# Designs tried in a protein design run: peptides against a protein of PDB entry 2FGR. Part 215

Target 1, 331 residues: chain A of PDB entry 2FGR
Amino acid sequence: SSVTLFGIVDTNVAYVNKDAAGDSRYGLGTSGASTSRLGLRGTEDLGGGLKAGFWLEGEIFGDDGNASGFNFKRRSTVSLSGNFGEVRLGRDLVPTSQKLTSYDLFSATGIGPFMGFRNWAAGQGADDNGIRANNLISYYTPNFGGFNAGFGYAFDEKQTIGTADSVGRYIGGYVAYDNGPLSASLGLAQQKTAVGGLATDRDEITLGASYNFGVAKLSGLLQQTKFKRDIGGDIKTNSYMLGASAPVGGVGEVKLQYALYDQKAIDSKAHQITLGYVHNLSKRTALYGNLAFLKNKDASTLGLQAKGVYAGGVQAGESQTGVQVGIRHAF

## One batch from the design tools (peptide; made by RFdiffusion4, then SolubleMPNN)

Design b2_p23_4_s3 (from b2_p23_4, 7 letters changed)
Fold by OpenDDE base, seed 3:
Structure b2_p23_4_s3 (fold): chain B 331 residues (1-331), chain A 23 residues (1-23)
Amino acid sequence: as target 1 above (331 residues)
Amino acid sequence: TLPREEALARFEAIVAALNAAAA
């Protein structure tokens, strides 16, 4: 058997020019290039091609020393794997987010990521962003000539909010083709939640693709989220992303990503554009900088996610500029 | 990769320190 201690410490100086009051915020933030984390993982060969595995991972907040505590909410799984693929039991990324966030060139963190995986409707469930789930069983196939898939189900365990009695139930999966420089995936998911104390379905469909040309990589996402409410109508958001990255010499990477969030329920759009650079000092240590612009139109109030400094919204129709400069260290 | 006992001991110490600092 093997056991590995691993982690990332990513801390930055961050600035946003507007908060909810129209004031600037600045300070020390976390997770600008990669989410800071601490974990244990291991495998045991059981013979006959069967392996057991475990993975325990929690988020680190370097700016405050984990003032709210440490937990394994990022991943807490036991697994069996073999020629049949992998079965996981425990809290994890849901299969749809695990696959489809891989097309985000900003690794679903910092001020530049695709923000489509979001609670768009003031859902009252703990994981209404569609990223992770409690009580999750997941299955991932092997790669068959490029084709692969993942499926998941999370038990609600009769969790209730208001009159909703199935909160936290997830069902979803993806199909994908991964071969050399090409990746393409389609994901579908439904999660049970509550809005205003009433049962609501969060439906999600996501298409992603990327191609690595060697000199540059292109990546894209198309997503629709729909919170289906019995009263008040559906809350629908169409999210789009297009990004490019390129190596800079042997030590750097530049990234440019654009996203559009068309929030149908409020007839309002938000535009996000982010420029990022990573400079590798070693295989484990990097410096990075991100510059992001978020333009809200009409009733849109989206804010950049400068974790540890300011991750709230802005006034309706206001634009926000964000900067992060930091150090990432992996061990 | 660390030996399992050493990896576990280091992790437990880190978690304990983090949780103690948060209390």
Scores: peptide ipSAE 0.048, ipTM 0.609, DockQ to the pose 0.875
Fold by OpenDDE base, seed 1:
Structure b2_p23_4_s3 (fold): chain B 331 residues (1-331), chain A 23 residues (1-23)
Amino acid sequence: as target 1 above (331 residues)
Amino acid sequence: TLPREEALARFEAIVAALNAAAA
């Protein structure tokens, strides 16, 4: 058996030029290039090609030393794996987010990531962003000549909010082809939640693809999220992303990513463009900088996610500029 | 990768310190 202690501490100075009042915010933020984390993981060989595993991981907030506490909300799984693939029990990334966020060149963190995995409808469930689930059973296939898949089911355990009685139930999965420079995936998910105390289905469809040309990588996402309310109109968002990354001088990486969020319920769009640079000082330590522009149209109020500084919205139709400069250290 | 007992002890100490700082 083996046990590994691992983590990342990523802390930055961040600035956004507008908050909800139109004022600038600045300070020390976290997780600009990678989510800061602390974890334990391990495996045990059970013989016959069967392995047991565990994974416990929580987020680190270096700006305040985890003033709100430490937990394992990132991942808390036990697993069995072998020639059949892997079965996991416990809180984790749902299969759809685990696979489809891999196409985000900003690694689902900082001010530059694809923000499509979001609670678009003031859903009252704890995980209405479609990223993780409690009470999750997941299965991942091996890779068969490039083809792979993942499936998950989360129990609601009769959680109620208002008149909704199946809150937290998740069912979803993906199919993918990963071979050499090419990756492509289709994900489908449904989560039961509540909006305004009424039963609501969060339906999600996501397509992702990437190709590594050696000199550069291209990546894209197409997503539709639909909150289907029992009473009231649907809240639908179509999200699009296109990104490119390239190595620089053997020690750096430059990234450019564009995203469009077409918020149908308010007939409003938001445009996000982010330029990022990572400079590797070693295999474990990097400096980085992100510059992001978010342009809201009409009734859109989206804000950049400068974690630890400001992650709220802006006034309707306002644009926001964000900057992060930081250090990432892995151990 | 650390020896099992050492890894667990180190993690426990870190978690305890984090939670103590948060109290």
Scores: peptide ipSAE 0.037, ipTM 0.516, DockQ to the pose 0.952
Fold by OpenDDE base, seed 4:
Structure b2_p23_4_s3 (fold): chain B 331 residues (1-331), chain A 23 residues (1-23)
Amino acid sequence: as target 1 above (331 residues)
Amino acid sequence: TLPREEALARFEAIVAALNAAAA
């Protein structure tokens, strides 16, 4: 049996040139290279190849010392694992996000990540970005000759918003092939939520792939998110991502990632391009810098997610530039 | 809201207890 304390403290100086008022924002931000976190995890060998596990993880906000408190909303699971794979009970990444965000070269955080996992429709559910769920049961297969899969179901527990009576229900999963330098995955999910107090299904389809050439890695995502509303029509977004990373000088990594968000409901596109560099001072400590450009067209109002500084939108059709320079320490 | 020092002490105590229980 073991219990491990672990965490990441990631804090940066961040700048964005435009907020919703057209003004610049700058200051100390968090989670620019990896989400800052504190966690406990452990395993118990139950014999016969069966293991029990627990995982408790919460976000750290180093800029204010967690002034809003600390919780285990990142993950709070108990699990059984063995030759059959792993069953998890508790709040966690949903299987689709857990697998498909792995293709994001910016670790689903900071100003550079793929932003497709988003609440595109002013959904009123707490997890309408499709990333995590409460009341989740998950199952992950072992890797069989490269093939693997994950499935999840989250109970709504009769949560209601307006006339919607199944808010928070999630069903989804992925199939994947992970073998050597190649990874490819297809994910499908449906989450029940509310928009304007009316029942809405958030449907998500995501295809991801990566290939590690040794000298460089390529990664890509194709996603469709559709908020299916009975009244007012569907809110559909097609999101695309292509990224490359390469080691530099044995201790560094350079990353370049492009994303396109085609927001069909407003007939508007946003283009995101991010250049990142990570310099490893040790196995645990890194310096990093990110430079991101977000170009909104037409009615698009997307903003870069400079957590702790500014993570809101911009004026319609406006472009935003963001910079983060920070330290990441893992323990 | 607990003072930082108290929060840390409680956290460390929990970790210690968990490790002791897991041994």
Scores: peptide ipSAE 0.014, ipTM 0.417, DockQ to the pose 0.057
Fold by OpenDDE base, seed 2:
Structure b2_p23_4_s3 (fold): chain B 331 residues (1-331), chain A 23 residues (1-23)
Amino acid sequence: as target 1 above (331 residues)
Amino acid sequence: TLPREEALARFEAIVAALNAAAA
């Protein structure tokens, strides 16, 4: 049996040129390259190829020292694993986000990531971005000649918001092929939530693929998110991403990623382009810089996610430029 | 809310205790 303490401290200086009032914001931000975290994990060999595991992980906010407190909302699981794969009980990444965010070259973090996993409809559920779930049971298969899959179900536990009585229920999964330089995946999920106090289904379909050419990696995502409302019509977003990364001088990595968010309910698009660089000072410490540009069209009001500085929207049709320069340390 | 340093110390103590119990 083993227990490991682990974590990441990632803190940056961040700037965005526009907030909702058209003013610039700047300061010390958190989690620009990787989400800052503190965790405990361990495994026990039960014999016969069976293992028990636990994982407890919470987010760290280096800019304010966790002024709002510390919890294990990133992950709080117990598991069994073996030749059959792995079963997990507890709050975690849902299987769809765990697999499909792996194609995001910015690791779903900072001002550069794919933002398709989002609450597009002012959903009132706790996890209406489709990233994590409470009361989750997950199963992950082994890799069989490249083929693998994951499935999950989260209990609503009769959570009620307004007239919605199944809020927080999740069902979803993915199928994938991972072999050498190639990865490809298809994910499907439905989450029950509420919008305006009325029952709403958040449906999500995502296709991802990547190929590592050695000298560079290409990655892509295609996603549709639909909040199905009984009154007011569906809120649908089609999101697209294409990215490339390359090693630099054996100690660095450069990344370029483009995303398009076609917000059908407001007939408006947003374009995101991000350039990132990571410089490894050691196996555990890196410097990084991100430069992102977000162009909103028509009624779109999306903002870059400069966590700890400004993560709100902008005025309709406005563009936003963001910069992050920071240090990441893993322990 | 405990300062991060105190939180880290508590977690280190927990890890040490858990490893000792698992030995």
Scores: peptide ipSAE 0.019, ipTM 0.409, DockQ to the pose 0.079

Design b2_p23_4_s4 (from b2_p23_4, 15 letters changed)
Fold by OpenDDE base, seed 2:
Structure b2_p23_4_s4 (fold): chain B 331 residues (1-331), chain A 23 residues (1-23)
Amino acid sequence: as target 1 above (331 residues)
Amino acid sequence: SLPREEALEKFEKIVKELNEKAK
């Protein structure tokens, strides 16, 4: 058996020009380029091509030293893997988010990421952003000539909120083609949750694709999230993303990503554009800077996610500018 | 590839069937 201790400490100075009151916020934030984490993982060869594995990973908040505590909410899995693929038991990224967030050039982190994986409807479930799930069983196929897939099911364990009795149930999966410079995926998921104490289904469909041209990589996402409510009508958001990244001077990477969030329930759009740069000082240490602009239209109140500084919304129809400059260190 | 709406409908059907079997 092997056990590996690993982690990332990513801390930044962040600024946003507007909070919910219209005031600027600034300070020391976390996880601007990569989510800060501490983890343990290991594998055991069981023979015959079968391996057991474990993975325990929690988020680190370097700005306050994890004042709210440490847990393994990022991942806490035991697994079996082999020629058949991998089965995982425990809290993890759900298969849809695991695959489809891979097309986000900002790795679902900081002020620049695609924000489509979101609780769009004030869902009362713990993971109504569609990113992770408790009580999860996941299966991932091997890659067969480019084709691969992942599936997951999370037990609700009869969790009740109001009249909703299946809160936390997840079912979802993706199919993908990953071959050479091309990646393309389709993901489908449903989570059961509650909104206003009433049973609600969070349905999600996501298409992603990327192509690496060598000199640059293009990536795109198309997503629809729909909170299906029995009362009050559906809350639907169509999210679009297009991004490009390119290496710079062999040690740097520049990223540009645009996203559009068409929030149908409030007939309002938000536009996000982010420029990012990462400068690798080594394989483990990087400096980075992100500049993001979020334009809310009409009733939209979206805010950039400057974790540790300000991650709340803004006033309806307001624009927000955010900056992060930080250090990422991996160990 | 199936149209998006058709893919969603098929998925919803599968989910419904699985949920009914789990009760």
Scores: peptide ipSAE 0.013, ipTM 0.410, DockQ to the pose 0.013
Fold by OpenDDE base, seed 1:
Structure b2_p23_4_s4 (fold): chain B 331 residues (1-331), chain A 23 residues (1-23)
Amino acid sequence: as target 1 above (331 residues)
Amino acid sequence: SLPREEALEKFEKIVKELNEKAK
């Protein structure tokens, strides 16, 4: 049996030039290169190739010392694993997000990540961004010559919002090919939620791929989210991402990522471009900097996610520039 | 990695302290 205490403390100085009022925001933020976290995990060998596992993980907010408390909302799973793969019970990343966010070169955090995994429709469910789910059962296959898959189902437990029932129900999965320098995946998910107190299905399809050329890595995502409302028509967003990363001098990594968010319901696009650099001071400590530009067109109001400083929107059609400079320490 | 009991004790202490600050 093994138990590991682990964590990341990632804290930065962040700046954005515009908030919803058009004013700049700056201060100390968190999770610019990796999400700050504290957790414990362990495994028990049960014999015969069977293992039990647990994983408990919560987010850390270094800027305020977790003034709102600590929880295990990042992951709280028990699992069995073996030659058959892994079954997990408990709150976790849903299989689709777990796999498809792996193509995001900014690790789904800070001001540079792919923002497609989002609540695009003012969904009233807690996890309408499609990232995690409560009451989740997940299964992950072994890797068979590169081929692998994951599936998940989350129970709604008869949660209701307004007239909507089955809120929080998730069903989804992915198929993937991971072999050497190549990774490619297709994910499908549906989550039941509510918008305006009315039943809404959040459908998601995501295609991801990456290739490591040794000198550089190329990564891409294609995603469609569709909030299917009973009344008022569908809220559809097509999101695209293309990124590249390269090692620098054996101690650093440079990343460049572009994303386009085509918000069909408001006939408006947003363009995001981010340049990032990570400098490894050690295996566990890094300095980093991110520079992001977000251009909203027409009715788009997207904002960069400078966690701890400003993560709100901007005025329609406004552009936003963001900077993060920080320290990441893993233990 | 820490010994199991030490890891759990340290974690429990941290969680307790964090939750006390949140009250």
Scores: peptide ipSAE 0.138, ipTM 0.799, DockQ to the pose 0.806
Fold by OpenDDE base, seed 3:
Structure b2_p23_4_s4 (fold): chain B 331 residues (1-331), chain A 23 residues (1-23)
Amino acid sequence: as target 1 above (331 residues)
Amino acid sequence: SLPREEALEKFEKIVKELNEKAK
């Protein structure tokens, strides 16, 4: 058996030029390059190619010393693995987000990530961003000549909000081809939730692809999210992302990513462009900087996610500029 | 990687300290 203690402490100075009142916000933030975390994981060889595993991981907030407490909401799984792949029981990334966020060059973290995995409709479920789920069973296949897949189901356990009685149910999965420089994936998911106390389905389809040219990597995402309501019509968002990254000498990486969020229910678009740089001081320690620009049009109110400083929206049609400069240390 | 018991003890200590700071 093996047990590994691991973590990341990522803390930054962050600035956004506009909040909901049009004022600037600045201070010490967290998780600009990687989500700060503390975890314990391990494996046990059961013989015959079968292994047991566990993974416990919680978020760290270095700016306030975890003033809101510590939990294992990032991941709390037990698993069996072997030649058949891996079965996981417990709270985790849902298979669709686990695979499709891998195409985000900003690792779904900080002010630069693809923001398509979002609660677009004021859904009342705890995980209506489509990222994680409680009560989750997941299965991941091995890689068969490049082909791989993942599937998940989360039990609602008769959770109710208003008249909705299946809140928290998830069903979803992906198919992928990962071979050498090429990766491509298709993900489908449905979550049961509530909007305004009424049953609503959150449907998601995501296509991702990347290619590593050695000197640079290109990555892209196409996503449609629909909150299907019985009354009031669908709340639909089409999200697009294109990014490039390149090594800088032997010590750094530069990243540029563009995203478009076409919010159909309010007939409004938002454009996001982010430039990032990571400078490796060692294998474990890096300096980083992110510069993001978010342009909202018409009724769009999206805000950059400067965790620990400001992660709220802005006034309709306003643009927001964000900066993060920080240190990431992994152990 | 650490021995199982040592890793668990260290983790439990850290979690306890973090939760105490959150009170």
Scores: peptide ipSAE 0.025, ipTM 0.578, DockQ to the pose 0.909
Fold by OpenDDE base, seed 5:
Structure b2_p23_4_s4 (fold): chain B 331 residues (1-331), chain A 23 residues (1-23)
Amino acid sequence: as target 1 above (331 residues)
Amino acid sequence: SLPREEALEKFEKIVKELNEKAK
């Protein structure tokens, strides 16, 4: 058996020109290029091609030294793997987010990522962004000639919020084709939550694709998220993303990504464009810079996620510019 | 939201790809 200690410390200086009051925010932030983390993982060979595994991972907040504490909410799994694939038990990325966020060139981190995996409806569940789940069982297939899939189910354990009695239940999965330069995936998920104390289903469908041309990579996402409410109508968001990345000088990477969030319930759109650069000083250390612009239309109040500085919304119809410059170190 | 495991895998992949191109 082996145990590995691993982590990332990613800290940045961040600026956004507007908060909810229209004021600028700036300071030291965290997780601009990769999420800062500390983890333990290990495997045991059980023979016959079967392996047991564990993974415990928590977020690190370098700006405040984890003032709010440390937990393993990123991942806390035990697993069995082999020729059949992998079964995981415990809190983890849900299969849909695990696969479909792989098309986000900003790795679902910082001010540049695709923000479609979001709680669009003031859902009262802990994971109403559709990213992770408690009490999760997941299964991932091997890759068979490019084809692969993942499935998951999370138990609600009779968690109640208001009159909702199945909060936290997740069912979902993806099918994918990953072969050489091409990746394409379709994901479907339903998560039970509450909005205003009433039972609500969060339905999600996501299509992703990428192609690596060697000199550049293109990536795209199409997503619909629908919070199905019995009262007040459905809250539907259609999210779109298109991004490109290219290596620069053998040690750098430039990224450009555009996203559109069509928020149907408020008939309002938001446009996000982000330019990012990563400069590798070593295999483990990088400098990075991100420049993001978020244009809200009409009633849209979306904000860039400058974690540790400001991650809230802005005034309706306001635009926000964000900058992050930081250091990422992996160990 | 907590950062994704894929961020590390992507990072490792990018670093590997960049290191291979820098050779």
Scores: peptide ipSAE 0.006, ipTM 0.348, DockQ to the pose 0.027; fails the geometry check

